# Designs tried in a protein design run: peptides against a protein of PDB entry 5ZKO. Part 35

Target 1, 44 residues: chain A of PDB entry 5ZKO
Amino acid sequence: SASNPRKFSEKIALQKQRQAEETAAFEEVMMDIGSTRLQAQKLR

## One batch from the design tools (peptide; aimed at target 1 Q19 T23)

Design b2_p30_3 (made by RFdiffusion4)
Pose (drawn by RFdiffusion4):
Structure b2_p30_3 (pose): chain A 43 residues (1-43), chain B 44 residues (1-44), chain P 30 residues (1-30)
Amino acid sequence: ASNPRKFSEKIALQKQRQAEETAAFEEVMMDIGSTRLQAQKLR
Amino acid sequence: as target 1 above (44 residues)
Amino acid sequence: AVDEIEEAHEKLLEESEHLHEAHERLLDES
């Protein structure tokens, strides 16, 4: 499962992990400004 | 074909070089991250 | 303190972007 044999299974796994990370990465980058505004509130 | 070499040896060395650079910068930002968490105490 | 925390947070974001672009490039090459 973690290390498939078929190349089709390997491609599907790499695309799955890539989609998860991009979904999580585009969330962290999504609301950075909300954190950038917190500094202006603190200063 | 400069960033994309033909020989596999040149490709492997290129990936090894980039990996060393990426890890070197990563080991810097995550290193002094403690000094930033100490600055946080000044606020509270 | 706020300036140092903001600078450190920007460096973390820049490094996260560089690592994400390198990961996407390696998947395209694969």

Design b2_p30_3_s1 (made by RFdiffusion4, then SolubleMPNN; from b2_p30_3, 17 letters changed)
Fold by OpenDDE base, seed 2:
Structure b2_p30_3_s1 (fold): chain B 44 residues (1-44), chain C 44 residues (1-44), chain A 30 residues (1-30)
Amino acid sequence: as target 1 above (44 residues)
Amino acid sequence: as target 1 above (44 residues)
Amino acid sequence: AVDAIEEALERLIELLKRLFAARQEQLAAA
């Protein structure tokens, strides 16, 4: 069937959203690692 | 303009190349993290 | 402290895998 541009655009939008969400989660973990590192350094 | 099959094939080839490059980069990062994990385990 | 780092690394690995998968999907869709 004819590619529905609307459906395609929606799919792309969902992909971008997912990527943004995963990036946010990544940043959160990086902050946690940073905090953990800081804590470990403080225990020295 | 008429879809140029040659241009399309080139585009697909470039995409595959990018995917391969991203895969290689990811694998390298994963190996590095794996090594770091192993080092951390040795510090236990 | 080491245990916390290891746990964080495990979380990081999982997220990196997800990010990688998302990137691959985007590349395939382009």
Scores: peptide ipSAE 0.264, ipTM 0.665, DockQ to the pose 0.613
OpenDDE base, seeds 1, 3, 4, 5: peptide ipSAE 0.249, 0.259, 0.256, 0.260; ipTM 0.642, 0.656, 0.653, 0.660; seed 3 fails the geometry check

Design b2_p30_3_s2 (made by RFdiffusion4, then SolubleMPNN; from b2_p30_3, 18 letters changed)
Fold by OpenDDE base, seed 5:
Structure b2_p30_3_s2 (fold): chain B 44 residues (1-44), chain C 44 residues (1-44), chain A 30 residues (1-30)
Amino acid sequence: as target 1 above (44 residues)
Amino acid sequence: as target 1 above (44 residues)
Amino acid sequence: AVDAIEEHLERLVELLRRRQAARTAALAEA
């Protein structure tokens, strides 16, 4: 089956977009974890 | 620009390799998270 | 505090699973 380069490029573009969104969500979670850990340390 | 099918095939192969590496890294992270979760449960 | 950390870890795991599944699916269709 002829690998449609355009379809491949579109899939990669979509993957990059999704990855950017997931990275932002990950960073938010990591920030929350960091804050929670800092708070927990202050209570020790 | 002439879409070199060879270049596309190489890109796909490279992406598959990267995905395999990312899968291995993911599995390692999941194991670490599992250990961390167990430790957290012991602190409850 | 531990409960909050556990909740965050659960969310993180879910995000990572979704990320991994999306990447795998994108390559499987190529």
Scores: peptide ipSAE 0.262, ipTM 0.656, DockQ to the pose 0.532
OpenDDE base, seeds 1, 2, 3, 4: peptide ipSAE 0.237, 0.263, 0.233, 0.266; ipTM 0.642, 0.656, 0.635, 0.658; seeds 2, 4 fail the geometry check

Design b2_p30_3_s3 (made by RFdiffusion4, then SolubleMPNN; from b2_p30_3, 16 letters changed)
Fold by OpenDDE base, seed 1:
Structure b2_p30_3_s3 (fold): chain B 44 residues (1-44), chain C 44 residues (1-44), chain A 30 residues (1-30)
Amino acid sequence: as target 1 above (44 residues)
Amino acid sequence: as target 1 above (44 residues)
Amino acid sequence: AVDAIEEALERLIELLKRLQAARQKQLEEE
């Protein structure tokens, strides 16, 4: 069907967007873990 | 150019493989979080 | 006790980095 290239491009774009969102969530988690690690180190 | 269906199929296969690898890594992380929580609880 | 938590956090960080590397590979190959 003629819509296949557009749908493919759209799927790739949506996937890239999702990956960017997951990267942002990852960075937030890493900051929280980093803070927790620093707190643990202060308790030593 | 009509994206070669073979190239499309290959891209989808690679995507599925990578998704499986991410899922496995996520499951490992979740198990480690569970273990860490259990360890932290034992320290209380 | 704190040492065990730190060690667990280090393991978790390593696993998360592996997960992120897998995601990055997906982004680069698309």
Scores: peptide ipSAE 0.242, ipTM 0.631, DockQ to the pose 0.421
OpenDDE base, seeds 2, 3, 4, 5: peptide ipSAE 0.240, 0.203, 0.203, 0.200; ipTM 0.628, 0.582, 0.545, 0.544; seeds 2, 4 fail the geometry check

Design b2_p30_3_s4 (made by RFdiffusion4, then SolubleMPNN; from b2_p30_3, 16 letters changed)
Fold by OpenDDE base, seed 5:
Structure b2_p30_3_s4 (fold): chain B 44 residues (1-44), chain C 44 residues (1-44), chain A 30 residues (1-30)
Amino acid sequence: as target 1 above (44 residues)
Amino acid sequence: as target 1 above (44 residues)
Amino acid sequence: AVDAIEEALERLIELLKRRQAARLRQLEEA
């Protein structure tokens, strides 16, 4: 079936949204881990 | 150009392999962290 | 013990960064 360009564009938009959400969650986790690492370094 | 289905399948296979390797490495690191935490708790 | 925790955290950070980079590449291929 002819890939409905509209459906394709919607799929790409949803993927980009999911990526943005995953990136934000990842950055939060990395900040927490980074803080923990910094605390560990101070305890050396 | 017609995405060579063979090239696509190979790409997916390589991605799955990489994901499996990353998962295994992650599990190893988590075990190391767990062991280290347990050791630190025993020293309290 | 603290040094071991620090090393483990550094390894974890590296692995997470690699995983995130791989995920980004997968999405860019669409």
Scores: peptide ipSAE 0.253, ipTM 0.661, DockQ to the pose 0.638
OpenDDE base, seeds 1, 2, 3, 4: peptide ipSAE 0.250, 0.154, 0.250, 0.241; ipTM 0.654, 0.552, 0.655, 0.649; seeds 2, 4 fail the geometry check

Design b2_p30_4_s1 (made by RFdiffusion4, then SolubleMPNN; its pose is not in this set)
Fold by OpenDDE base, seed 5:
Structure b2_p30_4_s1 (fold): chain B 44 residues (1-44), chain C 44 residues (1-44), chain A 30 residues (1-30)
Amino acid sequence: as target 1 above (44 residues)
Amino acid sequence: as target 1 above (44 residues)
Amino acid sequence: SERQKQLEQRVAQRRETEAALEAMRAAAAA
């Protein structure tokens, strides 16, 4: 491959950023679910 | 939140798909790094 | 839920892999 260590490091950095964004999105979804559950409990 | 369990399940399913795609991309990056290392060893 | 648990496990695994890669980079720099 014509890719050098710098190119690999850039690819890894970009991938880490994408994974962080996906993790944040997941946490947001779970927070919304948790909030809904809490609200339902308050109505019982 | 007006979101019901069906909407939550859809959000989770979509998030799983995105994470699977990101995982595949990560594995591809690591495979490329490994292949480059192997090629370098063959040239020694 | 089981689905939630699986996603949490994947997040943990990715974090572990990232930490391992960072450790490898640190070792290569020494």
Scores: peptide ipSAE 0.187, ipTM 0.624, DockQ to the pose 0.083
OpenDDE base, seeds 1, 2, 3, 4: peptide ipSAE 0.147, 0.182, 0.177, 0.182; ipTM 0.581, 0.626, 0.621, 0.622; seed 2 fails the geometry check

Design b2_p30_4_s2 (made by RFdiffusion4, then SolubleMPNN; its pose is not in this set)
Fold by OpenDDE base, seed 5:
Structure b2_p30_4_s2 (fold): chain B 44 residues (1-44), chain C 44 residues (1-44), chain A 30 residues (1-30)
Amino acid sequence: as target 1 above (44 residues)
Amino acid sequence: as target 1 above (44 residues)
Amino acid sequence: SAAQRQLEQRVAQRRETEAALEAMEAAAAA
């Protein structure tokens, strides 16, 4: 049922943006963990 | 490997908060869609 | 480790959310 497709599409787009930003921050955390582990291994 | 557990735990906690906020926003969108559909059905 | 398991759970949850958003987009396009 096509009730206000423009309004819902906008809300979905905003949610996609929020998810992308959260994903970037999450991947940064994962990279930091991986980098720290690798550095610790190299210094052994 | 327990490298800097305090630093990573803090980052993970912050990420969990962000995910909870994103989930709440997503559920609000879903509720709005559902409410609109139900209202449209009742008005038929 | 417990921390690793938590991260894996969050990855799985994010994939589920992404799939739901994609389904919503597909429904809006129909």
Scores: peptide ipSAE 0.158, ipTM 0.655, DockQ to the pose 0.116
OpenDDE base, seeds 1, 2, 3, 4: peptide ipSAE 0.154, 0.136, 0.144, 0.155; ipTM 0.653, 0.630, 0.633, 0.655; seeds 1, 2, 4 fail the geometry check

Design b2_p30_4_s3 (made by RFdiffusion4, then SolubleMPNN; its pose is not in this set)
Fold by OpenDDE base, seed 1:
Structure b2_p30_4_s3 (fold): chain B 44 residues (1-44), chain C 44 residues (1-44), chain A 30 residues (1-30)
Amino acid sequence: as target 1 above (44 residues)
Amino acid sequence: as target 1 above (44 residues)
Amino acid sequence: SAKQEQLRQRVEQLRATEAALEEMERRREE
């Protein structure tokens, strides 16, 4: 059973966590793309 | 089939959109909680 | 009292906000 937080504070904390995770995932993808492009440029 | 964006630019655009939507939803809920709590405090 | 009724309404609003959070959580898992 997905632990449903009973307290509003816990729900808010989960939402903040999700936002942080989404941001981290975005940053990771951007870094990967950036690194790949930089590598491709160096190989030219 | 989940539309898998083929282009990195499309993936990034979708991710930015999701982040914006999540932020907006979070802010809306936080405002609602804050307003309701403030009103409850005024009624004490 | 009218004050008690107002407090009940505020509690109901908090519950609605709770349900909205839960729905947002559900949609992220889909």
Scores: peptide ipSAE 0.088, ipTM 0.491, DockQ to the pose 0.038
OpenDDE base, seeds 2, 3, 4, 5: peptide ipSAE 0.098, 0.101, 0.082, 0.076; ipTM 0.505, 0.502, 0.488, 0.481; seeds 2, 3, 5 fail the geometry check

Design b2_p30_4_s4 (made by RFdiffusion4, then SolubleMPNN; its pose is not in this set)
Fold by OpenDDE base, seed 2:
Formats: C-alpha cells, sequence, structure tokens
Structure b2_p30_4_s4 (fold): chain B 44 residues (1-44), chain C 44 residues (1-44), chain A 30 residues (1-30)
C-alpha cells in the first residue's frame, strides 16, 4: 500500500505523546527513589 | 519540503525503540525502589 | 550497584535514540 504521509505523521504524533507520558511517569518514579534513598541514608 | 515516507517509517521505528528503552528503564527503577525500601526497613 | 549501572546505560541509549529522532526532524524541515 502507498505510504500515506498524513497517517505516518499521525502515528508519530501519537507515539510522541505516549513517550511523553511514560517519561513523566519515569521522572515521578525517579523522584520517589531519591526520596527513599534519602530516607535510607537518614536511618544509617 | 516534500514528505519523506521512508523517513516517517524510520521515525516510527526509532520512536518504538525509544519507548522500549523507556519501559525497560522504568522497570529497573521500580526494582530499585523496592530494594531501597527494603533496605530502609532493615535499618529501622 | 550493578542495577544502577544498567539503568544509566539504558538512559544513555534512550538519549542517543532521542538525538537521532531530532536529527531526522531537522532533515525533514530542510
Amino acid sequence: as target 1 above (44 residues)
Amino acid sequence: as target 1 above (44 residues)
Amino acid sequence: SARQIQLEQRVAQRRETEARLEEMEREREE
């Protein structure tokens, strides 16, 4: 089938959105690790 | 500039790779949180 | 830890993939 640039661009946009959502979740989890590590250090 | 369907296809492939890498990083982060929390509990 | 090193490697790979995507976006605008 002929590649439809509009459909490809839409797929890229949706994939970028998904990646942004997962990156935000990653950053939140990294902050949680940081807080937990700080707590563990205080308990030492 | 003319839309390059080959470039769009390649972008989709690379974005899927990026998503897989992010997912793998997220899973490791979750494991690290679990380990750090367990360590913090042992120090209490 | 070995797990931390593996995480850092995955983050580095992700950053490389992001740079390739950005390059491809610039080439499309030319």
Scores: peptide ipSAE 0.238, ipTM 0.620, DockQ to the pose 0.072
OpenDDE base, seeds 1, 3, 4, 5: peptide ipSAE 0.227, 0.224, 0.236, 0.238; ipTM 0.616, 0.615, 0.605, 0.619

Design b2_p30_5 (made by RFdiffusion4)
Pose (drawn by RFdiffusion4):
Structure b2_p30_5 (pose): chain A 43 residues (1-43), chain B 44 residues (1-44), chain P 30 residues (1-30)
Amino acid sequence: ASNPRKFSEKIALQKQRQAEETAAFEEVMMDIGSTRLQAQKLR
Amino acid sequence: as target 1 above (44 residues)
Amino acid sequence: EAAEEEALAAHEEAVAEAEAALEEAEEAVE
């Protein structure tokens, strides 16, 4: 499972992990401005 | 073909070089991250 | 702002290159 044999299974796993990270990465970058506004509220 | 060499030895050495650079900068931002969490006590 | 936009553009380029390399590898396996 974690280490497949078939190349098709390996490609599917890499694409799955890549989609998860990009979904999580594009969420952290999505609302950075909300955090950047907190500093102006604090200062 | 400069960033994309032909020989596999040149490709492996290139990945090794980039991995050393990426890890060196990563070990810097995460290193003094404690000094930033201490600055947070000043606010509260 | 410019650094955040560059980091997001570099991530999108790296994802597109990785997807294109996986599609090429899938075609070579077929």

Design b2_p30_5_s1 (made by RFdiffusion4, then SolubleMPNN; from b2_p30_5, 21 letters changed)
Fold by OpenDDE base, seed 4:
Structure b2_p30_5_s1 (fold): chain B 44 residues (1-44), chain C 44 residues (1-44), chain A 30 residues (1-30)
Amino acid sequence: as target 1 above (44 residues)
Amino acid sequence: as target 1 above (44 residues)
Amino acid sequence: LEAVREARERFRQERARFEEELARKEEEAE
């Protein structure tokens, strides 16, 4: 089976995209929690 | 707006699930690359 | 939240290993 470098490059590109989407989702969750904590501290 | 700790817990759980899915996909890609590299080395 | 931060740190380390293996593959293809 020929090393399909194109198929690996496609898999790698897809994995990079998924990691970027996960990173963005993580940053959103952390921002939401951080903002809520900051608001709760201002109300105390 | 009440800190909806349940909503944060849901967001955190969803984020952990996404991270686990991405880790599994990463491990699959790395195994495929490693296996193909090993096969290519055996054919040389 | 600590468990999420730890999981994120593991993910960053895995990503760094992936980026390193990719760079090696790109260099081997040139």
Scores: peptide ipSAE 0.312, ipTM 0.703, DockQ to the pose 0.148
OpenDDE base, seeds 1, 2, 3, 5: peptide ipSAE 0.315, 0.185, 0.210, 0.268; ipTM 0.695, 0.636, 0.644, 0.674; seeds 1, 5 fail the geometry check

Design b2_p30_5_s2 (made by RFdiffusion4, then SolubleMPNN; from b2_p30_5, 19 letters changed)
Fold by OpenDDE base, seed 1:
Structure b2_p30_5_s2 (fold): chain B 44 residues (1-44), chain C 44 residues (1-44), chain A 30 residues (1-30)
Amino acid sequence: as target 1 above (44 residues)
Amino acid sequence: as target 1 above (44 residues)
Amino acid sequence: DAEVEALKARHRQEVARFEEELAKAAEEAE
């Protein structure tokens, strides 16, 4: 539906940004958990 | 792995919160898009 | 760890849901 394609495109762009930020935060948490597991293995 | 279980539990809890916030924001955007589509259909 | 695997499963589901809605949005623009 052609009514307000600009508002739709802006909402999709903002949603892409939020999804990218959530993915980056998720990857950081997983890296921290993985690094700590690896350190615990090396001490053992 | 038992090394720093408190820090990991906190990180996991914060990540669950971010995922819930992202889901809510996504659903709001999709509802707004859906409502706009429905309004455009009613005006035709 | 079951809780870490649950976080991974949810993240994959959210990405897939977003990609599906992007595909629907692209189809409507055509």
Scores: peptide ipSAE 0.397, ipTM 0.779, DockQ to the pose 0.361
OpenDDE base, seeds 2, 3, 4, 5: peptide ipSAE 0.391, 0.395, 0.392, 0.385; ipTM 0.780, 0.778, 0.779, 0.775

Design b2_p30_5_s3 (made by RFdiffusion4, then SolubleMPNN; from b2_p30_5, 20 letters changed)
Fold by OpenDDE base, seed 2:
Structure b2_p30_5_s3 (fold): chain B 44 residues (1-44), chain C 44 residues (1-44), chain A 30 residues (1-30)
Amino acid sequence: as target 1 above (44 residues)
Amino acid sequence: as target 1 above (44 residues)
Amino acid sequence: DAEVAALRARHREEVARFEEELAAKEAAAK
């Protein structure tokens, strides 16, 4: 918006960063779950 | 999974919490953006 | 695992929603 364009763009940029960080953390959790399942299957 | 069920359930619970927190944070950001635009429009 | 599949589905849905809403806000600011 023409009103506070810098603050608007900053909020959008920060939200995009949060989404990227959450996605990275999600992928790490899913990798850990997958690895644990694979190890358990190999031990059966 | 039957293998490490407690650790698995803990990881699932933590990920559900992260998803809820991300949703809440996103909604707050969108509210702030929306309110700023509405205020700017009212002042025009 | 149904619970893991549900977490993945929600993650994909949230990403798509957030990207769409952010893009709409950016477009409205131009």
Scores: peptide ipSAE 0.460, ipTM 0.800, DockQ to the pose 0.421
OpenDDE base, seeds 1, 3, 4, 5: peptide ipSAE 0.459, 0.452, 0.459, 0.457; ipTM 0.800, 0.796, 0.799, 0.800

Design b2_p30_5_s4 (made by RFdiffusion4, then SolubleMPNN; from b2_p30_5, 22 letters changed)
Fold by OpenDDE base, seed 1:
Structure b2_p30_5_s4 (fold): chain B 44 residues (1-44), chain C 44 residues (1-44), chain A 30 residues (1-30)
Amino acid sequence: as target 1 above (44 residues)
Amino acid sequence: as target 1 above (44 residues)
Amino acid sequence: TEEVERLRERHREEVARFEEELAAEEAKAK
């Protein structure tokens, strides 16, 4: 199959962006869990 | 160097599968936390 | 919980593997 370096580089860039967005979403949720746990601990 | 978009696309597909597995593991952990909270609430 | 920490560690490992693999493919494309 014909190599399309431009489209390949675009796919790489898009995948990097997607992975960064997914990581950010994961970290946000984990932070929310942590904050909720901390609040619950403070209310004890 | 020769671009191999096919092999890269296969790696991207594998990464999507890993992400789905991470999401499933996350949902399981959240369910376990939720169940623990529900049990604690019932014991009040 | 230990489960949350295990999940965080798994996530870090999977991201690191992906980044390494991506960097290797980019290096081959140069």
Scores: peptide ipSAE 0.368, ipTM 0.725, DockQ to the pose 0.527
OpenDDE base, seeds 2, 3, 4, 5: peptide ipSAE 0.366, 0.364, 0.366, 0.364; ipTM 0.724, 0.721, 0.724, 0.723; seed 4 fails the geometry check

Design b2_p30_6 (made by RFdiffusion4)
Pose (drawn by RFdiffusion4):
Structure b2_p30_6 (pose): chain A 43 residues (1-43), chain B 44 residues (1-44), chain P 30 residues (1-30)
Amino acid sequence: ASNPRKFSEKIALQKQRQAEETAAFEEVMMDIGSTRLQAQKLR
Amino acid sequence: as target 1 above (44 residues)
Amino acid sequence: EVAELEAEVAELEAEVAELEAFVAEQEAFV
């Protein structure tokens, strides 16, 4: 499972992990401005 | 073909070089991250 | 034996076509 044999299974796993990360990465970058505004509120 | 070499030896050395650079910068931002969490005590 | 080898070549060609499609997707993603 974590280490498949077929190349098709390996490609599917890499694409799955890539999609998860990009979904999570594009969430952290999505609302950075909300955090950047907190500093203006603090200063 | 400069960033994309033909020989596999050149490709491996290139990945090794980039991994050393990416890890060196990563071990710097995460290193002095404690000094930033101490600055947070000043606010509260 | 020839028929088994022709089946193996067809499986390998299918694997190469999947790998080339995956590399082209990765280049587009980057």

Design b2_p30_6_s1 (made by RFdiffusion4, then SolubleMPNN; from b2_p30_6, 20 letters changed)
Fold by OpenDDE base, seed 1:
Structure b2_p30_6_s1 (fold): chain B 44 residues (1-44), chain C 44 residues (1-44), chain A 30 residues (1-30)
Amino acid sequence: as target 1 above (44 residues)
Amino acid sequence: as target 1 above (44 residues)
Amino acid sequence: EEAERRRKEEEERREAELKQAFAAEKAAAA
């Protein structure tokens, strides 16, 4: 069916978006950890 | 605080797990698309 | 026809979601 390619593209795009969001969340976590480590080092 | 490294490690581990789950979901979507495409080609 | 309008609105929504998904992917790759 002609609608299948569009639906497939949508599924792929939504999945890529989710992976991008998870990557951003990971980077945020790493930034928070990095900031905390930097602050701890400055206090020593 | 001594608890911070453990909490950080836990946050990183959970995020890595989530990314792995999203990758698996992506692979499943791609497999479904591939299977559908293959079936459509066989019917032609 | 109300049904045709509803289908068009759903299609526009799906296209918007697709565009947003690609934009988010691009932003994460940067």
Scores: peptide ipSAE 0.217, ipTM 0.640, DockQ to the pose 0.055
OpenDDE base, seeds 2, 3, 4, 5: peptide ipSAE 0.207, 0.201, 0.211, 0.200; ipTM 0.636, 0.633, 0.641, 0.631

Design b2_p30_6_s2 (made by RFdiffusion4, then SolubleMPNN; from b2_p30_6, 20 letters changed)
Fold by OpenDDE base, seed 4:
Structure b2_p30_6_s2 (fold): chain B 44 residues (1-44), chain C 44 residues (1-44), chain A 30 residues (1-30)
Amino acid sequence: as target 1 above (44 residues)
Amino acid sequence: as target 1 above (44 residues)
Amino acid sequence: EKEEEERRREEEEKEKELAQAFAKEKAAAA
């Protein structure tokens, strides 16, 4: 389907935004793990 | 929150899966763009 | 008419640049 080039650029931009959001979510999870590990080390 | 290491491992696994899905979605968009460009070249 | 063609070329170039920037970002995340 010849979706307008503008539509493709928009799809790419939206996809980049999603990937950035997924990266941010991963970093948040890693921070939580890091915090938990640090707390666990303080308990030992 | 000391979410169980199992919960963290699961969160990481789920996040990796999401990143893979987002990558696949991007590759699909890029294939669509490539196909559209190839079609446009056939019309010129 | 030339201005519209130039805009279309610029949009296509920006689309290529976006794709390249994403490929670079993906490579950095791998």
Scores: peptide ipSAE 0.263, ipTM 0.672, DockQ to the pose 0.488
OpenDDE base, seeds 1, 2, 3, 5: peptide ipSAE 0.325, 0.169, 0.248, 0.222; ipTM 0.707, 0.633, 0.661, 0.661; seeds 1, 3 fail the geometry check

Design b2_p30_6_s3 (made by RFdiffusion4, then SolubleMPNN; from b2_p30_6, 23 letters changed)
Fold by OpenDDE base, seed 1:
Structure b2_p30_6_s3 (fold): chain B 44 residues (1-44), chain C 44 residues (1-44), chain A 30 residues (1-30)
Amino acid sequence: as target 1 above (44 residues)
Amino acid sequence: as target 1 above (44 residues)
Amino acid sequence: SAAERERERRRREEEERLRQEYAAQKAEEA
Protein backbone atom coordinates (compact mmCIF):
# COMPACT_ATOMS: atom_id res chain seq x y z
CA SER B 1 0.00 0.00 0.00
CA ALA B 2 1.30 3.45 -0.89
CA SER B 3 1.95 4.59 2.66
CA ASN B 4 1.72 8.37 2.67
CA PRO B 5 5.20 9.91 3.16
CA ARG B 6 3.68 11.82 6.09
CA LYS B 7 2.98 8.54 7.89
CA PHE B 8 6.61 7.65 7.45
CA SER B 9 7.73 10.98 8.87
CA GLU B 10 5.48 10.42 11.88
CA LYS B 11 6.79 6.88 12.35
CA ILE B 12 10.40 8.06 12.09
CA ALA B 13 9.85 10.86 14.59
CA LEU B 14 8.16 8.46 17.02
CA GLN B 15 11.01 5.97 16.68
CA LYS B 16 13.62 8.68 17.28
CA GLN B 17 11.76 9.80 20.39
CA ARG B 18 11.56 6.23 21.65
CA GLN B 19 15.26 5.70 21.06
CA ALA B 20 16.04 8.87 23.00
CA GLU B 21 13.86 7.69 25.89
CA GLU B 22 15.55 4.29 25.93
CA THR B 23 18.95 5.99 25.94
CA ALA B 24 17.89 8.18 28.87
CA ALA B 25 16.63 5.11 30.73
CA PHE B 26 19.96 3.39 30.15
CA GLU B 27 21.86 6.42 31.45
CA GLU B 28 19.66 6.46 34.56
CA VAL B 29 20.46 2.80 35.21
CA MET B 30 24.16 3.52 34.77
CA MET B 31 23.96 6.43 37.21
CA ASP B 32 22.27 4.17 39.76
CA ILE B 33 25.06 1.65 39.34
CA GLY B 34 27.65 4.40 39.73
CA SER B 35 26.05 5.72 42.91
CA THR B 36 25.81 2.22 44.37
CA ARG B 37 29.47 1.57 43.60
CA LEU B 38 30.43 4.84 45.23
CA GLN B 39 28.43 3.97 48.35
CA ALA B 40 30.00 0.52 48.49
CA GLN B 41 33.44 2.12 48.22
CA LYS B 42 32.66 4.49 51.11
CA LEU B 43 31.66 1.54 53.29
CA ARG B 44 35.03 -0.16 52.69
CA SER C 1 18.99 0.62 48.75
CA ALA C 2 21.83 -1.80 47.96
CA SER C 3 20.50 -2.96 44.62
CA ASN C 4 21.95 -6.41 44.01
CA PRO C 5 24.62 -6.30 41.24
CA ARG C 6 22.62 -9.07 39.57
CA LYS C 7 19.74 -6.64 39.21
CA PHE C 8 22.00 -4.11 37.52
CA SER C 9 23.31 -6.67 35.04
CA GLU C 10 19.74 -7.71 34.30
CA LYS C 11 18.63 -4.09 33.89
CA ILE C 12 21.52 -3.41 31.50
CA ALA C 13 20.68 -6.51 29.47
CA LEU C 14 17.02 -5.48 29.24
CA GLN C 15 17.97 -1.96 28.15
CA LYS C 16 20.31 -3.30 25.47
CA GLN C 17 17.53 -5.56 24.23
CA ARG C 18 15.08 -2.64 24.08
CA GLN C 19 17.58 -0.52 22.17
CA ALA C 20 18.12 -3.34 19.68
CA GLU C 21 14.37 -3.77 19.22
CA GLU C 22 13.91 -0.04 18.66
CA THR C 23 16.76 -0.03 16.13
CA ALA C 24 15.17 -2.95 14.29
CA ALA C 25 11.82 -1.16 14.24
CA PHE C 26 13.50 1.94 12.82
CA GLU C 27 15.24 -0.11 10.13
CA GLU C 28 11.90 -1.68 9.21
CA VAL C 29 10.35 1.76 8.75
CA MET C 30 13.31 2.82 6.61
CA MET C 31 12.97 -0.31 4.48
CA ASP C 32 9.28 0.47 3.96
CA ILE C 33 10.22 3.97 2.84
CA GLY C 34 12.89 2.58 0.54
CA SER C 35 10.49 0.09 -1.05
CA THR C 36 7.88 2.81 -1.55
CA ARG C 37 10.44 5.07 -3.19
CA LEU C 38 11.54 2.26 -5.45
CA GLN C 39 7.94 1.56 -6.46
CA ALA C 40 7.33 5.25 -7.11
CA GLN C 41 10.45 5.35 -9.27
CA LYS C 42 9.25 2.34 -11.29
CA LEU C 43 5.93 4.07 -11.95
CA ARG C 44 7.69 7.14 -13.37
CA SER A 1 8.92 3.18 38.67
CA ALA A 2 8.09 6.88 38.67
CA ALA A 3 10.72 7.38 35.94
CA GLU A 4 9.11 4.71 33.73
CA ARG A 5 5.71 6.37 34.19
CA GLU A 6 7.16 9.74 33.22
CA ARG A 7 8.81 8.25 30.08
CA GLU A 8 5.53 6.62 29.11
CA ARG A 9 3.71 9.94 29.64
CA ARG A 10 6.21 11.71 27.35
CA ARG A 11 5.79 9.00 24.71
CA ARG A 12 2.01 9.40 24.75
CA GLU A 13 2.29 13.17 24.47
CA GLU A 14 4.66 12.86 21.50
CA GLU A 15 2.37 10.31 19.80
CA GLU A 16 -0.57 12.68 20.23
CA ARG A 17 1.44 15.61 18.84
CA LEU A 18 2.50 13.59 15.79
CA ARG A 19 -1.09 12.47 15.14
CA GLN A 20 -2.26 16.07 15.30
CA GLU A 21 0.51 17.21 12.94
CA TYR A 22 -0.45 14.44 10.51
CA ALA A 23 -4.13 15.38 10.66
CA ALA A 24 -3.31 19.05 10.10
CA GLN A 25 -1.10 18.26 7.10
CA LYS A 26 -3.81 16.02 5.65
CA ALA A 27 -6.44 18.71 6.09
CA GLU A 28 -4.23 21.26 4.33
CA GLU A 29 -3.93 18.98 1.29
CA ALA A 30 -7.70 18.36 1.10
Scores: peptide ipSAE 0.231, ipTM 0.652, DockQ to the pose 0.048
OpenDDE base, seeds 2, 3, 4, 5: peptide ipSAE 0.225, 0.109, 0.197, 0.231; ipTM 0.626, 0.551, 0.621, 0.642; seed 5 fails the geometry check

Design b2_p30_6_s4 (made by RFdiffusion4, then SolubleMPNN; from b2_p30_6, 22 letters changed)
Fold by OpenDDE base, seed 3:
Structure b2_p30_6_s4 (fold): chain B 44 residues (1-44), chain C 44 residues (1-44), chain A 30 residues (1-30)
Amino acid sequence: as target 1 above (44 residues)
Amino acid sequence: as target 1 above (44 residues)
Amino acid sequence: SEAERRRREEEERREAALAQEYAAEKAAAR
């Protein structure tokens, strides 16, 4: 079956979306680390 | 079971793994496109 | 032969799948 170029473009678009979501999740993790460190410093 | 990593280092490691998996999935899509193009050229 | 053509197309599909798996492994190793 000729892989319709439309299917590849959709796959690429979906994959780019997932990569963006994973980047956002990483940024959230880093923010949580930063917030926790700041709280720990305030308690000392 | 959703691994709930308690340690920030474990959260970061898990997130890096997910990003690598998403990159891998993108390279698979690109390889499929390349293979399809090569096949289409051979038929031409 | 039509049968030889089909066999070649199946082999090329398997080779493409193996190449994708290799690309995925390489990407995950970064």
Scores: peptide ipSAE 0.195, ipTM 0.625, DockQ to the pose 0.049
OpenDDE base, seeds 1, 2, 4, 5: peptide ipSAE 0.179, 0.182, 0.186, 0.192; ipTM 0.617, 0.615, 0.623, 0.625; seed 5 fails the geometry check

Design b2_p30_7 (made by RFdiffusion4)
Pose (drawn by RFdiffusion4):
Structure b2_p30_7 (pose): chain A 43 residues (1-43), chain B 44 residues (1-44), chain P 30 residues (1-30)
Amino acid sequence: ASNPRKFSEKIALQKQRQAEETAAFEEVMMDIGSTRLQAQKLR
Amino acid sequence: as target 1 above (44 residues)
Amino acid sequence: SEALTEKSEQLTALQEEVETLQEELEEVAE
């Protein structure tokens, strides 16, 4: 499972992990401005 | 073909070089991250 | 190779954003 044999299974796993990380990465970058506004509220 | 070499040896050395650079900068931002968490005490 | 280049660009963008947030927090703490 974590280390498949078929090349098709390996490609599917790499594309799955890539989609998860891009979904999580585009969430952290999505609302950075909300955190950048917190500093102007603090200063 | 400069960033994309033909020989596999040149490709491996290139990936090793980039990995060393990426890890060197990563080991810097995460290193002095404690000094930033201490600055947070000043606010509260 | 294309996925590795995309992930290296995402990691550089995350490092640059963490540095910027650290500089903003240092300015507020001063």

